# Designs tried in a protein design run: peptides against a protein of PDB entry 6D0Y. Part 104

Target 1, 225 residues: chain A of PDB entry 6D0Y
Amino acid sequence: ETEDHLESLICKVGEKSACSLESNLEGLAGVLEADLPNYKSKILRLLCTVARLLPEKLTIYTTLVGLLNARNYNFGGEFVEAMIRQLKESLKANNYNEAVYLVRFLSDLVNCHVIAAPSMVAMFENFVSVTQEEDVPQVRRDWYVYAFLSSLPWVGKELYEKKDAEMDRIFANTESYLKRRQKTHVPMLQVWTADKPHPQEEYLDCLWAQIQKLKKDRWQERHIL

## One batch from the design tools (peptide; made by RFdiffusion4, then SolubleMPNN)

Design b2_p19_3_s4 (from b2_p19_3, 9 letters changed)
Fold by OpenDDE base, seed 2:
Structure b2_p19_3_s4 (fold): chain B 225 residues (1-225), chain A 19 residues (1-19)
Amino acid sequence: as target 1 above (225 residues)
Amino acid sequence: SLSEALEIVKKFEEDLKAK
């Protein structure tokens, strides 16, 4: 395969075809595996790029990486390293939206058996531990809590199945922080709904409530969020 | 492997602490 052809294949995966998505992903994984000896660097870069720039295909590309990892374990590791490096770069560049997305992507890689559950737990422990840092802006503490909570829809089920005690500890620490943090008072936007105006909730409190509900529902999403 | 993944996470942790 030529480099241009590989790019096309990777970018177009998940689009309408005569075959199932599963078969297409398996096929593409086979093609990419075969081309790794000649185009490893290019394939790695392409996968990193689409992983970052096509959030609508998150599960497609995590699955693809999972399939590749099963075929070539070393490549999976290199990919994770590249993504972690990108996460670091995003944080350094204050690209917090990208950083959060990357955490979500890494989270879903746990489901694809690319990242071990204990490792993800450790990452989240580190994130939540930031809430205990002194002499740092609250926005920093809030961001890491947000990154943790906003990633749980993708990995919460798996982590609680394998590391329930550790996750409960993280949740307890998170709850404790949310109770003691200073909340931003935003003027209540006039809710245009005829129903009793729902009190405006702070974004982290709102997210926390959503995650608690998700946890209560055994991590089964009822609606596409 | 778990060990490799943990190593990656540890490197990340070190970077976080360095900030």
Scores: peptide ipSAE 0.035, ipTM 0.641, DockQ to the pose 0.017; fails the geometry check
Fold by OpenDDE base, seed 3:
Structure b2_p19_3_s4 (fold): chain B 225 residues (1-225), chain A 19 residues (1-19)
Amino acid sequence: as target 1 above (225 residues)
Amino acid sequence: SLSEALEIVKKFEEDLKAK
Protein backbone atom coordinates (compact mmCIF):
# COMPACT_ATOMS: atom_id res chain seq x y z
CA GLU B 1 0.00 0.00 0.00
CA THR B 2 1.07 3.53 -0.67
CA GLU B 3 1.18 6.12 2.06
CA ASP B 4 -1.67 8.02 0.50
CA HIS B 5 -3.75 4.93 0.33
CA LEU B 6 -3.06 4.16 3.96
CA GLU B 7 -4.13 7.62 4.92
CA SER B 8 -7.33 7.21 3.02
CA LEU B 9 -8.04 3.86 4.59
CA ILE B 10 -7.43 5.11 8.10
CA CYS B 11 -9.41 8.29 7.68
CA LYS B 12 -12.37 6.65 6.03
CA VAL B 13 -12.77 3.68 8.29
CA GLY B 14 -16.23 3.58 9.77
CA GLU B 15 -17.89 5.09 6.76
CA LYS B 16 -20.80 3.37 5.13
CA SER B 17 -19.81 0.12 3.54
CA ALA B 18 -21.29 -3.07 2.25
CA CYS B 19 -19.33 -4.85 4.94
CA SER B 20 -19.73 -4.60 8.67
CA LEU B 21 -17.66 -2.17 10.65
CA GLU B 22 -16.05 -5.05 12.45
CA SER B 23 -15.05 -6.66 9.21
CA ASN B 24 -13.66 -3.43 7.89
CA LEU B 25 -11.65 -2.85 11.03
CA GLU B 26 -10.25 -6.34 10.94
CA GLY B 27 -9.34 -5.91 7.32
CA LEU B 28 -7.71 -2.57 7.93
CA ALA B 29 -5.76 -3.94 10.86
CA GLY B 30 -4.42 -6.62 8.59
CA VAL B 31 -3.44 -4.12 5.96
CA LEU B 32 -1.74 -1.89 8.48
CA GLU B 33 0.09 -4.79 10.04
CA ALA B 34 1.44 -5.82 6.68
CA ASP B 35 2.65 -2.32 6.00
CA LEU B 36 4.23 -1.64 9.38
CA PRO B 37 7.67 -2.72 8.21
CA ASN B 38 7.64 0.01 5.62
CA TYR B 39 5.30 2.63 7.01
CA LYS B 40 5.27 2.24 10.77
CA SER B 41 6.02 5.87 11.50
CA LYS B 42 3.46 7.10 9.04
CA ILE B 43 0.80 4.76 10.34
CA LEU B 44 1.59 5.75 13.90
CA ARG B 45 1.30 9.41 13.10
CA LEU B 46 -1.92 8.92 11.22
CA LEU B 47 -3.52 6.95 14.00
CA CYS B 48 -2.47 9.46 16.60
CA THR B 49 -3.83 12.25 14.50
CA VAL B 50 -7.21 10.74 13.84
CA ALA B 51 -7.47 9.62 17.43
CA ARG B 52 -7.07 13.20 18.55
CA LEU B 53 -8.96 15.02 15.86
CA LEU B 54 -11.90 12.75 15.21
CA PRO B 55 -13.57 12.29 18.58
CA GLU B 56 -16.73 11.07 16.88
CA LYS B 57 -14.81 7.99 15.87
CA LEU B 58 -13.32 7.30 19.28
CA THR B 59 -14.54 3.73 19.56
CA ILE B 60 -13.67 3.00 15.97
CA TYR B 61 -10.06 3.95 16.40
CA THR B 62 -9.66 2.42 19.83
CA THR B 63 -10.98 -0.80 18.37
CA LEU B 64 -8.65 -0.51 15.43
CA VAL B 65 -5.71 0.06 17.73
CA GLY B 66 -6.80 -2.89 19.79
CA LEU B 67 -6.90 -5.12 16.77
CA LEU B 68 -3.56 -3.87 15.58
CA ASN B 69 -2.06 -4.22 19.03
CA ALA B 70 -3.12 -7.84 19.09
CA ARG B 71 -1.19 -8.33 15.89
CA ASN B 72 1.77 -6.20 16.84
CA TYR B 73 2.20 -5.35 20.49
CA ASN B 74 5.27 -3.29 19.82
CA PHE B 75 3.27 -0.93 17.69
CA GLY B 76 0.55 -0.83 20.28
CA GLY B 77 3.05 0.24 22.86
CA GLU B 78 4.40 2.94 20.65
CA PHE B 79 0.92 4.21 20.05
CA VAL B 80 0.12 4.32 23.75
CA GLU B 81 3.38 6.10 24.38
CA ALA B 82 2.53 8.67 21.78
CA MET B 83 -0.91 9.23 23.22
CA ILE B 84 0.45 9.58 26.73
CA ARG B 85 3.00 12.07 25.50
CA GLN B 86 0.21 14.00 23.92
CA LEU B 87 -1.76 13.92 27.15
CA LYS B 88 1.21 15.24 29.05
CA GLU B 89 1.71 17.97 26.52
CA SER B 90 -1.94 18.91 26.67
CA LEU B 91 -1.83 19.19 30.42
CA LYS B 92 1.35 21.19 30.27
CA ALA B 93 -0.22 23.53 27.76
CA ASN B 94 -3.38 23.79 29.85
CA ASN B 95 -5.40 22.35 27.01
CA TYR B 96 -7.74 20.57 29.32
CA ASN B 97 -10.41 19.87 26.75
CA GLU B 98 -7.99 17.84 24.70
CA ALA B 99 -6.56 16.29 27.82
CA VAL B 100 -9.88 15.01 29.08
CA TYR B 101 -10.66 13.56 25.68
CA LEU B 102 -7.34 11.78 25.64
CA VAL B 103 -8.12 10.32 29.04
CA ARG B 104 -11.38 9.01 27.64
CA PHE B 105 -9.56 7.58 24.66
CA LEU B 106 -7.06 5.85 26.88
CA SER B 107 -9.92 4.61 29.00
CA ASP B 108 -11.55 2.94 26.05
CA LEU B 109 -8.23 1.39 25.13
CA VAL B 110 -8.61 -0.64 28.29
CA ASN B 111 -11.66 -2.26 26.77
CA CYS B 112 -9.64 -2.96 23.67
CA HIS B 113 -6.94 -4.71 25.69
CA VAL B 114 -4.33 -2.13 24.88
CA ILE B 115 -4.08 -0.77 28.41
CA ALA B 116 -4.40 -2.95 31.48
CA ALA B 117 -7.18 -2.21 33.94
CA PRO B 118 -4.82 -1.90 36.90
CA SER B 119 -2.85 0.76 35.12
CA MET B 120 -5.93 2.79 34.40
CA VAL B 121 -7.05 2.43 37.99
CA ALA B 122 -3.70 3.72 39.10
CA MET B 123 -4.05 6.66 36.78
CA PHE B 124 -7.44 7.49 38.22
CA GLU B 125 -6.10 7.11 41.72
CA ASN B 126 -3.50 9.67 40.87
CA PHE B 127 -6.13 11.96 39.41
CA VAL B 128 -8.37 11.81 42.43
CA SER B 129 -5.40 12.19 44.75
CA VAL B 130 -5.09 15.72 43.44
CA THR B 131 -8.15 16.54 45.50
CA GLN B 132 -6.01 16.05 48.55
CA GLU B 133 -3.42 18.57 47.50
CA GLU B 134 -3.19 21.64 49.68
CA ASP B 135 -2.85 25.20 48.53
CA VAL B 136 -3.91 24.51 44.98
CA PRO B 137 -6.76 26.05 43.04
CA GLN B 138 -10.01 24.20 43.28
CA VAL B 139 -10.22 24.26 39.51
CA ARG B 140 -7.29 21.88 39.44
CA ARG B 141 -9.00 19.50 41.81
CA ASP B 142 -12.24 19.79 39.92
CA TRP B 143 -10.67 19.06 36.58
CA TYR B 144 -9.06 15.83 37.65
CA VAL B 145 -12.29 14.68 39.22
CA TYR B 146 -14.07 15.61 36.04
CA ALA B 147 -11.52 13.75 33.95
CA PHE B 148 -12.01 10.69 36.08
CA LEU B 149 -15.79 10.74 36.24
CA SER B 150 -16.29 11.68 32.62
CA SER B 151 -14.18 8.73 31.53
CA LEU B 152 -16.05 6.12 33.51
CA PRO B 153 -18.77 5.62 30.91
CA TRP B 154 -16.07 4.12 28.73
CA VAL B 155 -14.26 2.00 31.26
CA GLY B 156 -16.14 1.83 34.55
CA LYS B 157 -17.51 -1.62 33.93
CA GLU B 158 -14.14 -3.11 33.16
CA LEU B 159 -12.45 -1.45 36.09
CA TYR B 160 -15.07 -2.52 38.58
CA GLU B 161 -15.01 -6.05 37.28
CA LYS B 162 -11.29 -6.29 37.85
CA LYS B 163 -10.52 -3.77 40.59
CA ASP B 164 -13.70 -3.19 42.53
CA ALA B 165 -12.04 -2.51 45.86
CA GLU B 166 -9.70 0.07 44.44
CA MET B 167 -12.50 1.69 42.51
CA ASP B 168 -14.62 1.89 45.63
CA ARG B 169 -11.82 3.73 47.36
CA ILE B 170 -11.55 6.15 44.50
CA PHE B 171 -15.28 6.70 44.59
CA ALA B 172 -15.22 7.29 48.31
CA ASN B 173 -12.50 9.86 47.95
CA THR B 174 -14.36 11.50 45.12
CA GLU B 175 -17.56 11.66 47.08
CA SER B 176 -15.77 13.11 50.05
CA TYR B 177 -14.25 15.81 47.92
CA LEU B 178 -17.51 16.68 46.24
CA LYS B 179 -19.16 17.15 49.59
CA ARG B 180 -16.55 19.52 50.88
CA ARG B 181 -15.72 21.50 47.76
CA GLN B 182 -16.93 25.03 47.31
CA LYS B 183 -19.79 25.27 44.89
CA THR B 184 -20.11 28.16 42.53
CA HIS B 185 -23.03 30.44 43.07
CA VAL B 186 -25.24 30.02 40.06
CA PRO B 187 -28.80 31.09 39.68
CA MET B 188 -30.91 28.07 40.15
CA LEU B 189 -33.02 27.03 37.26
CA GLN B 190 -35.39 24.31 38.17
CA VAL B 191 -37.50 22.18 35.97
CA TRP B 192 -40.80 21.86 37.67
CA THR B 193 -43.26 19.18 36.92
CA ALA B 194 -46.61 18.89 38.51
CA ASP B 195 -45.42 16.40 41.06
CA LYS B 196 -41.65 16.28 40.97
CA PRO B 197 -39.33 19.23 40.84
CA HIS B 198 -35.97 18.66 39.24
CA PRO B 199 -33.47 21.06 40.72
CA GLN B 200 -30.53 22.21 38.72
CA GLU B 201 -27.36 20.81 40.17
CA GLU B 202 -23.79 21.96 39.97
CA TYR B 203 -22.04 20.30 37.10
CA LEU B 204 -19.79 17.97 39.04
CA ASP B 205 -22.59 17.04 41.37
CA CYS B 206 -24.75 16.29 38.40
CA LEU B 207 -22.05 14.23 36.78
CA TRP B 208 -21.51 12.39 40.02
CA ALA B 209 -25.17 11.55 40.22
CA GLN B 210 -25.14 10.30 36.67
CA ILE B 211 -22.13 8.12 37.32
CA GLN B 212 -23.68 6.75 40.48
CA LYS B 213 -26.73 5.80 38.50
CA LEU B 214 -24.60 4.27 35.80
CA LYS B 215 -22.80 2.24 38.42
CA LYS B 216 -26.09 1.13 39.89
CA ASP B 217 -27.20 0.08 36.44
CA ARG B 218 -24.11 -2.09 36.14
CA TRP B 219 -22.55 0.36 33.77
CA GLN B 220 -25.19 -0.12 31.15
CA GLU B 221 -25.78 3.29 29.74
CA ARG B 222 -29.45 4.03 29.38
CA HIS B 223 -29.35 7.76 28.85
CA ILE B 224 -27.10 10.44 27.50
CA LEU B 225 -24.82 11.83 30.13
CA SER A 1 4.68 -5.05 23.36
CA LEU A 2 1.81 -5.00 25.78
CA SER A 3 4.25 -5.06 28.64
CA GLU A 4 6.04 -2.07 27.28
CA ALA A 5 2.81 -0.20 26.87
CA LEU A 6 1.86 -0.97 30.42
CA GLU A 7 5.19 0.24 31.66
CA ILE A 8 4.74 3.45 29.78
CA VAL A 9 1.37 3.97 31.36
CA LYS A 10 2.78 3.13 34.74
CA LYS A 11 5.57 5.60 34.31
CA PHE A 12 3.11 8.23 33.30
CA GLU A 13 1.06 7.52 36.36
CA GLU A 14 4.09 7.92 38.51
CA ASP A 15 4.85 11.19 36.87
CA LEU A 16 1.36 12.38 37.54
CA LYS A 17 1.62 11.34 41.13
CA ALA A 18 4.80 13.28 41.49
CA LYS A 19 3.16 16.44 40.28
Scores: peptide ipSAE 0.028, ipTM 0.642, DockQ to the pose 0.018; fails the geometry check
Fold by OpenDDE base, seed 5:
Structure b2_p19_3_s4 (fold): chain B 225 residues (1-225), chain A 19 residues (1-19)
Amino acid sequence: as target 1 above (225 residues)
Amino acid sequence: SLSEALEIVKKFEEDLKAK
């Protein structure tokens, strides 16, 4: 395959096709594996790029990486390393939107058996431990809590299945922090329900409530009419 | 999962603690 063709294949995977998505992903994984000897660097760069810039295809590319990891163990590791480097760079550049997305991406890689559940738990433990840092802006503490909570829709089920005790401790620490932190409420976050009105709460409190609900629902999202 | 990925994550965690 030519470099241009590889780029096209990677960028367009998951789009409308006569074949199933699963079949297309397996096919692409095979093509990419075969071309790694000649185009490893290019393929790595392309995958990192689309992983970062096409959030609408998050699960497609995590799945693809999972398939590639199963075929080529070393490449999977290199990809994760590249993504972690990018996460660090995003944080250094104060690009927190990209950073949190990268954490979500890494979280979904746990489901794809690219990253081990215990490692992700350890990462989240470290994130939540930031809440205990002294002489730092609250925005720093809040961001790491946000990064943790906002990633749980992608990995909470897996982590609780394998590390329930550790996750419970993380949740307890998170809850404790949320109760004691200073809050800036946003009017649009005031939730009114017919049977249970909720007072105005800020974005982290809202997210926490959503995650608690998700946990109670066994990590299955439900669409409400 | 990848053994190498585990080590990479550990390194990241160490970097995080160093901040």
Scores: peptide ipSAE 0.028, ipTM 0.648, DockQ to the pose 0.018
Fold by OpenDDE base, seed 4:
Structure b2_p19_3_s4 (fold): chain B 225 residues (1-225), chain A 19 residues (1-19)
Amino acid sequence: as target 1 above (225 residues)
Amino acid sequence: SLSEALEIVKKFEEDLKAK
């Protein structure tokens, strides 16, 4: 495959075809593996790019990386390294939207057996530990909590299955922070639906409530009417 | 390797903790 063709293949994976997505991913993984000797850097860059720019295809590309990792262990490591580097760069550049996508991507890589659960737990421990930093803007603390919580739909089940005690500690610390952080001071506003009125809630508190419910539901997402 | 990458992750995590 040519370099340009690889780009096309990677970008278009997951689109409707005569074959199943799984088959297409296996096929693409094979193609990419074969071309790693010649196009490793390009493939790494492409995968990092689609990871951060195509969040709608998150699970597609994490699965692809998982398949590649199974085929080429070294590449999997190099990819994770590249993702971590990109995360660092994003954070340094204050590109927090990109950073959160990367964290979610890394989170789902745990499910794809590319990243070990303990490593992800450690990352989240460090994220939540930012809430304990002194003399930093609350927005910094809030973002890391957001990055943590917003990633749990992708990895919470796996992490609790393997590191429940550590996760509980992280949750406790998160809850403690959310209780003590400064919140927007607005009069209580009610949001009325056809069924039940409910108070309008601050975004992190709302996310926290959603994650708590998800946890209660054993990390199974359900449709909300 | 993946192990090396994980070490990088750990280092990153340590760096985050150190901040």
Scores: peptide ipSAE 0.028, ipTM 0.641, DockQ to the pose 0.017

Design b2_p19_4_s1 (from b2_p19_4, 9 letters changed)
Fold by OpenDDE base, seed 2:
Structure b2_p19_4_s1 (fold): chain B 225 residues (1-225), chain A 19 residues (1-19)
Amino acid sequence: as target 1 above (225 residues)
Amino acid sequence: SSELEKARAIVEKFEESLK
């Protein structure tokens, strides 16, 4: 495949097709695997780019990376390294919206068997430890807590299945921080759900409450009563 | 919707509000 064609294939995966998404992903993984000897760097860059710029296709690309990692055991690690570099760059550039999404992307890679659960737990431990930093703005502490909490809808189940004790410690530390932090009531930091009438809630408190419910619901995607 | 979906929705709504 040419580089241009690879770009097209990667960017357009998940779009309408006569074949199933799963089939298309498997096919693309095969194509990319075959081209790794010649275009590994390009493929890595492309995947990092689409991962960063196409959040609506998060699960598509995490799955694709998972498939590639299964085919080429070195690829997953290299991709993760690239993503971590990107995360660091985003943080350095104060692009926290991108950064938090990258954390979520990495989180979903746990489900795709690209990142080990203990590694992700360690990352979250590091994030929550920021709440203990002295002489830093609360916004920094809040962001890392948010990065942690906002990723749990994608990885909480797996992490609790394998590292429940460690996760509980992180939760305890998070809860402690949330209780002692100063609350803000700026509109942009408030959320509104249409499921039922309720007042606007501060974003972290609202998210925390929902995560608690999610945890109580055992992180199930589908709930059948 | 499931609690998972609700959680994702909260995250998405908040992040959309920041754009």
Scores: peptide ipSAE 0.167, ipTM 0.801, DockQ to the pose 0.020
Fold by OpenDDE base, seed 4:
Structure b2_p19_4_s1 (fold): chain B 225 residues (1-225), chain A 19 residues (1-19)
Amino acid sequence: as target 1 above (225 residues)
Amino acid sequence: SSELEKARAIVEKFEESLK
């Protein structure tokens, strides 16, 4: 495949076709694997790009990376390294929107057996440790907590299954921070859902409450209260 | 919806609002 064709294939995966998504992903994984010797850098960049620009296809691309990683190639590790590099660049550039997508993508890669749970826990430990930094804007602290909490709906179960003690420590630190941080009650920072009417509250507090419910329910995906 | 779905929806809704 040519580089241009690879781009097309990667960008269009998951679109409606006569074949199942799983079949299409397997097919694409095969194509990409065959082209890695010649187009590894391009493929890495393309996948990193779609990861950050197409959040609606997150699970498609994490699955694709997982499939590639399961093949006889060290692509998974190289991809993660590229993603981490991109994450660092995004953070340095204060591109928090891009960064959060990358964090969530990395989180879901744990489910795809590309990233080990301990590695993700370590990342989240680093994130929450930012709350302990002195002389930094609260927005920085808030974002890292948000990045952590907002990723848990995708990876919390796996992390608690394997690293519950470490996760509890992170949760304790998070809770401590949330209790002592300054709260803003601007409408855009408030959460309200029609499905469960409740007074609007600060977003991080709301998210924290929801995550606590998930934790209480042992991260069950189909649990109804 | 499940609590997990609700959590995901909250996150996605918030992020959408930031765009």
Scores: peptide ipSAE 0.157, ipTM 0.793, DockQ to the pose 0.020
Fold by OpenDDE base, seed 3:
Structure b2_p19_4_s1 (fold): chain B 225 residues (1-225), chain A 19 residues (1-19)
Amino acid sequence: as target 1 above (225 residues)
Amino acid sequence: SSELEKARAIVEKFEESLK
């Protein structure tokens, strides 16, 4: 079936090839574009599935969505809507591992010109605002901070270039929360982390420190000689 | 490695440990 063929093409993109990854992605985008009139729903579902199940191919699939969006089909918008729905469902189901992957995927879509930077900043503002909620488990606050910070290695540069003042505010709020939160409640993190007594204090603080270094280096990927 | 690479590695290492 054509549907099975599409599934195979989407799942196998990025595998070893004589051609460059960019060429393969452009080729696949062309194939998918041609099939969108008949199989848009199936293609959307497939891409949503691989986005959440194959995190190792995050940049491959965000780029693919970006290419499709650039072909004047508004596919990116429909895909984002589907991903946001999936994110909401994951959060409602307390599937935090899936949710964080989706947040990172959406973050990288900013780099692919599928999501506007202000929209992503607004999402992160909403996430960090959870730290101000009263009478909620700390695990909830911690997760939203983690979701925010863990996405910055992929989108921090773009967001600071476009919305530096707003990002600084988010950082200030995050720092304030990290300083005042309790760090000894390992059982609370077990809700969304491994069953093993994971060092709660070590990870968020370590991540925060690393993000601060990244920010200091202006989010550069390479060292300047 | 750059600080960006280190940051990504930290995130990926942590998430890998959860599998």
Scores: peptide ipSAE 0.210, ipTM 0.814, DockQ to the pose 0.022
Fold by OpenDDE base, seed 5:
Structure b2_p19_4_s1 (fold): chain B 225 residues (1-225), chain A 19 residues (1-19)
Amino acid sequence: as target 1 above (225 residues)
Amino acid sequence: SSELEKARAIVEKFEESLK
């Protein structure tokens, strides 16, 4: 495949097709695997780019990376390294919106067996430890807590299945911080539900309540018989 | 939708509002 063609294939995966998404992803994984010897750097760059710029296709690209990694190529590790590097660059540039999305992307890679659960737990431990930093703006502490909590809808189940004790410790530290932090109530920090406006609430407190509900429901829908 | 899906949607919608 030519570089231009690879770009087209990667960018358009998940769009309307006569075949299933799963079939298309498997097919693309095969194409990319075959071209890695010649276009590894290009493919890595392309996947990093679409991972950042196409948030609507998050699960598509995490799945794709997972499929590539499953084919016994050292691609997963290299991709993660590139994404971590990008995360660090985003943070240095104060691009927190991109950074939080990258954390979520990495979180979903745990479900795709690209990142080990203990590694993600360690990352979140580091994030929550920022709440203990002195002489820093609260926005910094709040962001790392948000990055952690906002990723749990994607990876909380897996992390609790494998590292429940460590996760409980992180939750305890998070709760402690949220209870003692100063709250800010501005329109842009209000959380909205998918279908209905959410009552006015500080965004971290709202998110915390939602995550606690998910945790109590064991990260799945609870049914009453 | 499941609670997980709802939670994801809430997060995504919130972040979109910040852009």
Scores: peptide ipSAE 0.192, ipTM 0.802, DockQ to the pose 0.022

Design b2_p19_4_s2 (from b2_p19_4, 6 letters changed)
Fold by OpenDDE base, seed 1:
Structure b2_p19_4_s2 (fold): chain B 225 residues (1-225), chain A 19 residues (1-19)
Amino acid sequence: as target 1 above (225 residues)
Amino acid sequence: SEELEKARKIVEEFLKSLE
């Protein structure tokens, strides 16, 4: 494959085809693996790009990376390294939307056997530990809680299956923080849903309630968070 | 693998930076 053609293949994967998505992803993984000797840097960059710019295809690309990791373990490691670097860069640049998508992407990589569950738990422990930081804006504390909670739809089931005690501690710390934090009543941070009547809530409180419900439902999603 | 170990180190450094 030519370098330009690889970009097209990666960007268009998941589109309607006569073949199953899984078969297409396996085929693409094979093509990419074969071209790594010549285009590793390009492929790595492309995968990082689509991971952060195409959140609607999150599960497609995490699956692709999972398949590629199974074929080339070293490349999987390099990809994770690159994604972590990108996450740091996004945070430094105050690109919080990109950052949260990257956290979600990394979360789903746990399901694809690219990142170990303990590593993700450790990351979330550190995220929630930010709530204990002193002399920092609450928005910083809130964002890390948001990043944690908003990623659980993708990885909560796996983490509770393997690290339930640790997750319970994280949840307890999160709940404690949410109870003691100052509530913001800015309209942009308010959430209202029509599915079930409930009082108007601050976004984090609403998200917390949704995650608690998801947890209670054994992490079976019945609604879009 | 060596690359995985490198990635792990980067993750660890990142986590420390969040403290």
Scores: peptide ipSAE 0.027, ipTM 0.662, DockQ to the pose 0.019
Fold by OpenDDE base, seed 4:
Structure b2_p19_4_s2 (fold): chain B 225 residues (1-225), chain A 19 residues (1-19)
Amino acid sequence: as target 1 above (225 residues)
Amino acid sequence: SEELEKARKIVEEFLKSLE
């Protein structure tokens, strides 16, 4: 496969096909695995790019990475490292929109058996710990809470199954922060589409309420589209 | 989401096939 062809294959995966998505992903994983010796860096960059720029295909690409990780564990690790580096770079550049997609992507990689649950918990602990820093702007603290909460629909179930005590601590810290933070009036932001509209409130408070409900429902997305 | 669940199932099924 050529570099350009790899790009085409990666970008087009999940599109309408005569074959199932599963078969297409498995096929693509095989192709990518075979081309890793020659195009590892390019493949890493491409996957990072689609993770950032194509959020609508997030679960497709996390699944692809999961398949690749199963085929080549080392590549999976390198990909995660690349994503973490990208996340750090995005945060340093104050590119919060990109960063949140990366966090969600990483979160779903837990479900794809690419990232261990304890590692994700550690990441979220780090995120929420920012809220305890005195010299950090609230907007930044808010983002880390947002990144954490907005990722839970993807990984909350798994994390509570594996690290319930740690997650409870994170939740307690989050709740404490939300109670003491200065509230701003912004449109409600939702991570997912709900069957019923919610009243307009501060977006973090709304998200918190949504996540609390999701948690109460044992992470079953009954009313989430 | 449904897509999330599908993705998880795909990966799980694939991994099971390797066992």
Scores: peptide ipSAE 0.021, ipTM 0.450, DockQ to the pose 0.038
Fold by OpenDDE base, seed 5:
Structure b2_p19_4_s2 (fold): chain B 225 residues (1-225), chain A 19 residues (1-19)
Amino acid sequence: as target 1 above (225 residues)
Amino acid sequence: SEELEKARKIVEEFLKSLE
């Protein structure tokens, strides 16, 4: 395979095909594995790029990485390391949108057996610990809470199944912070709805309520209106 | 859920405004 061809294959996976998505992903994983000896750096870079720039294909690429990790564990590790580096760089650059998406991507990698559940729990513990930092803008504290909560739809079930006690502690700390934080009065940060179960709330309070409901429903999002 | 997605979008828009 040529480098250009690999790029095409990676970018086009998940698009309309006569074959099933699962079949296409398995096939691509095989192709990529075979070409790692010659194009590892290129493939790694391409996967990192599409992981960041194609959010509409999040589950496609997490699944692909999962399949590839199963074939080549070392490469899977290198990919995770690259993504963590990118997350750190995004935070340093104040690119919060990219950063939160990367957290979601990493979260879904737990479901794909690329990242261990305890490792993700540790990351979220670190995130929530930011709420205890002094002399920092509240927006920083709020962002880390948001990054945690907004990732739970992807990984909450898995984390509670394996680390329920630790997750409960994180939830308790989160709840405590949300109760004591200064509420924003920026109109765009409020969620308005006519639905009785979803009163008008500040965005983090609203998200918290939704996550609590999701947790109660055993992480079945379809049960939430 | 729809409400969860709304919350996410609001936050994302806000974060973009900070960039």
Scores: peptide ipSAE 0.017, ipTM 0.507, DockQ to the pose 0.016
Fold by OpenDDE base, seed 3:
Structure b2_p19_4_s2 (fold): chain B 225 residues (1-225), chain A 19 residues (1-19)
Amino acid sequence: as target 1 above (225 residues)
Amino acid sequence: SEELEKARKIVEEFLKSLE
């Protein structure tokens, strides 16, 4: 496969086909694995790019990475490393919308057996621990809570099955923070702006309520959040 | 994995830089 052809294959996965999506993903994983010796860097870059730029195909690409990880564990690790670097860069650049999506993407990688549940719990522990830092602006604290809660629909079930005690602690800390944080009135339009990543107070409270309900329902979604 | 551990360290280091 040429580099251009690989790009086309990766970008177009999930489009209409005579075969099932799973079959197509398995086939693509095989093609990519075979080309890793010659095009590892290119494939890695392409996967990172589509993961970032095509949020509508989140589950497609997490599944693809899961299949690749099963075939080449080292490559899976390199991909995770690249995504974590991208998360770091997004946060440094104040691209909070991209950052929260990346956290969600990483969360779904737990379901695809790419990231271990304890590792994701540790990440969320780190996120929520920011709320305990007095020298950190509330806007940052709020975002980390938002990033955590926003990712739970994708990984909450798995994390509670594996690390229920630790998750309960994180929830307790989150609840405590939400109760003590200062309330501010932020226009709804500012909630999703890149320059003003601070979630609206009502949105964060609503999200918390939704996640609490989801938890009570044993992480079985009855409606799209 | 070693690579996953390296990835986690990147996040941890970043979070520490915010403190």
Scores: peptide ipSAE 0.026, ipTM 0.623, DockQ to the pose 0.017

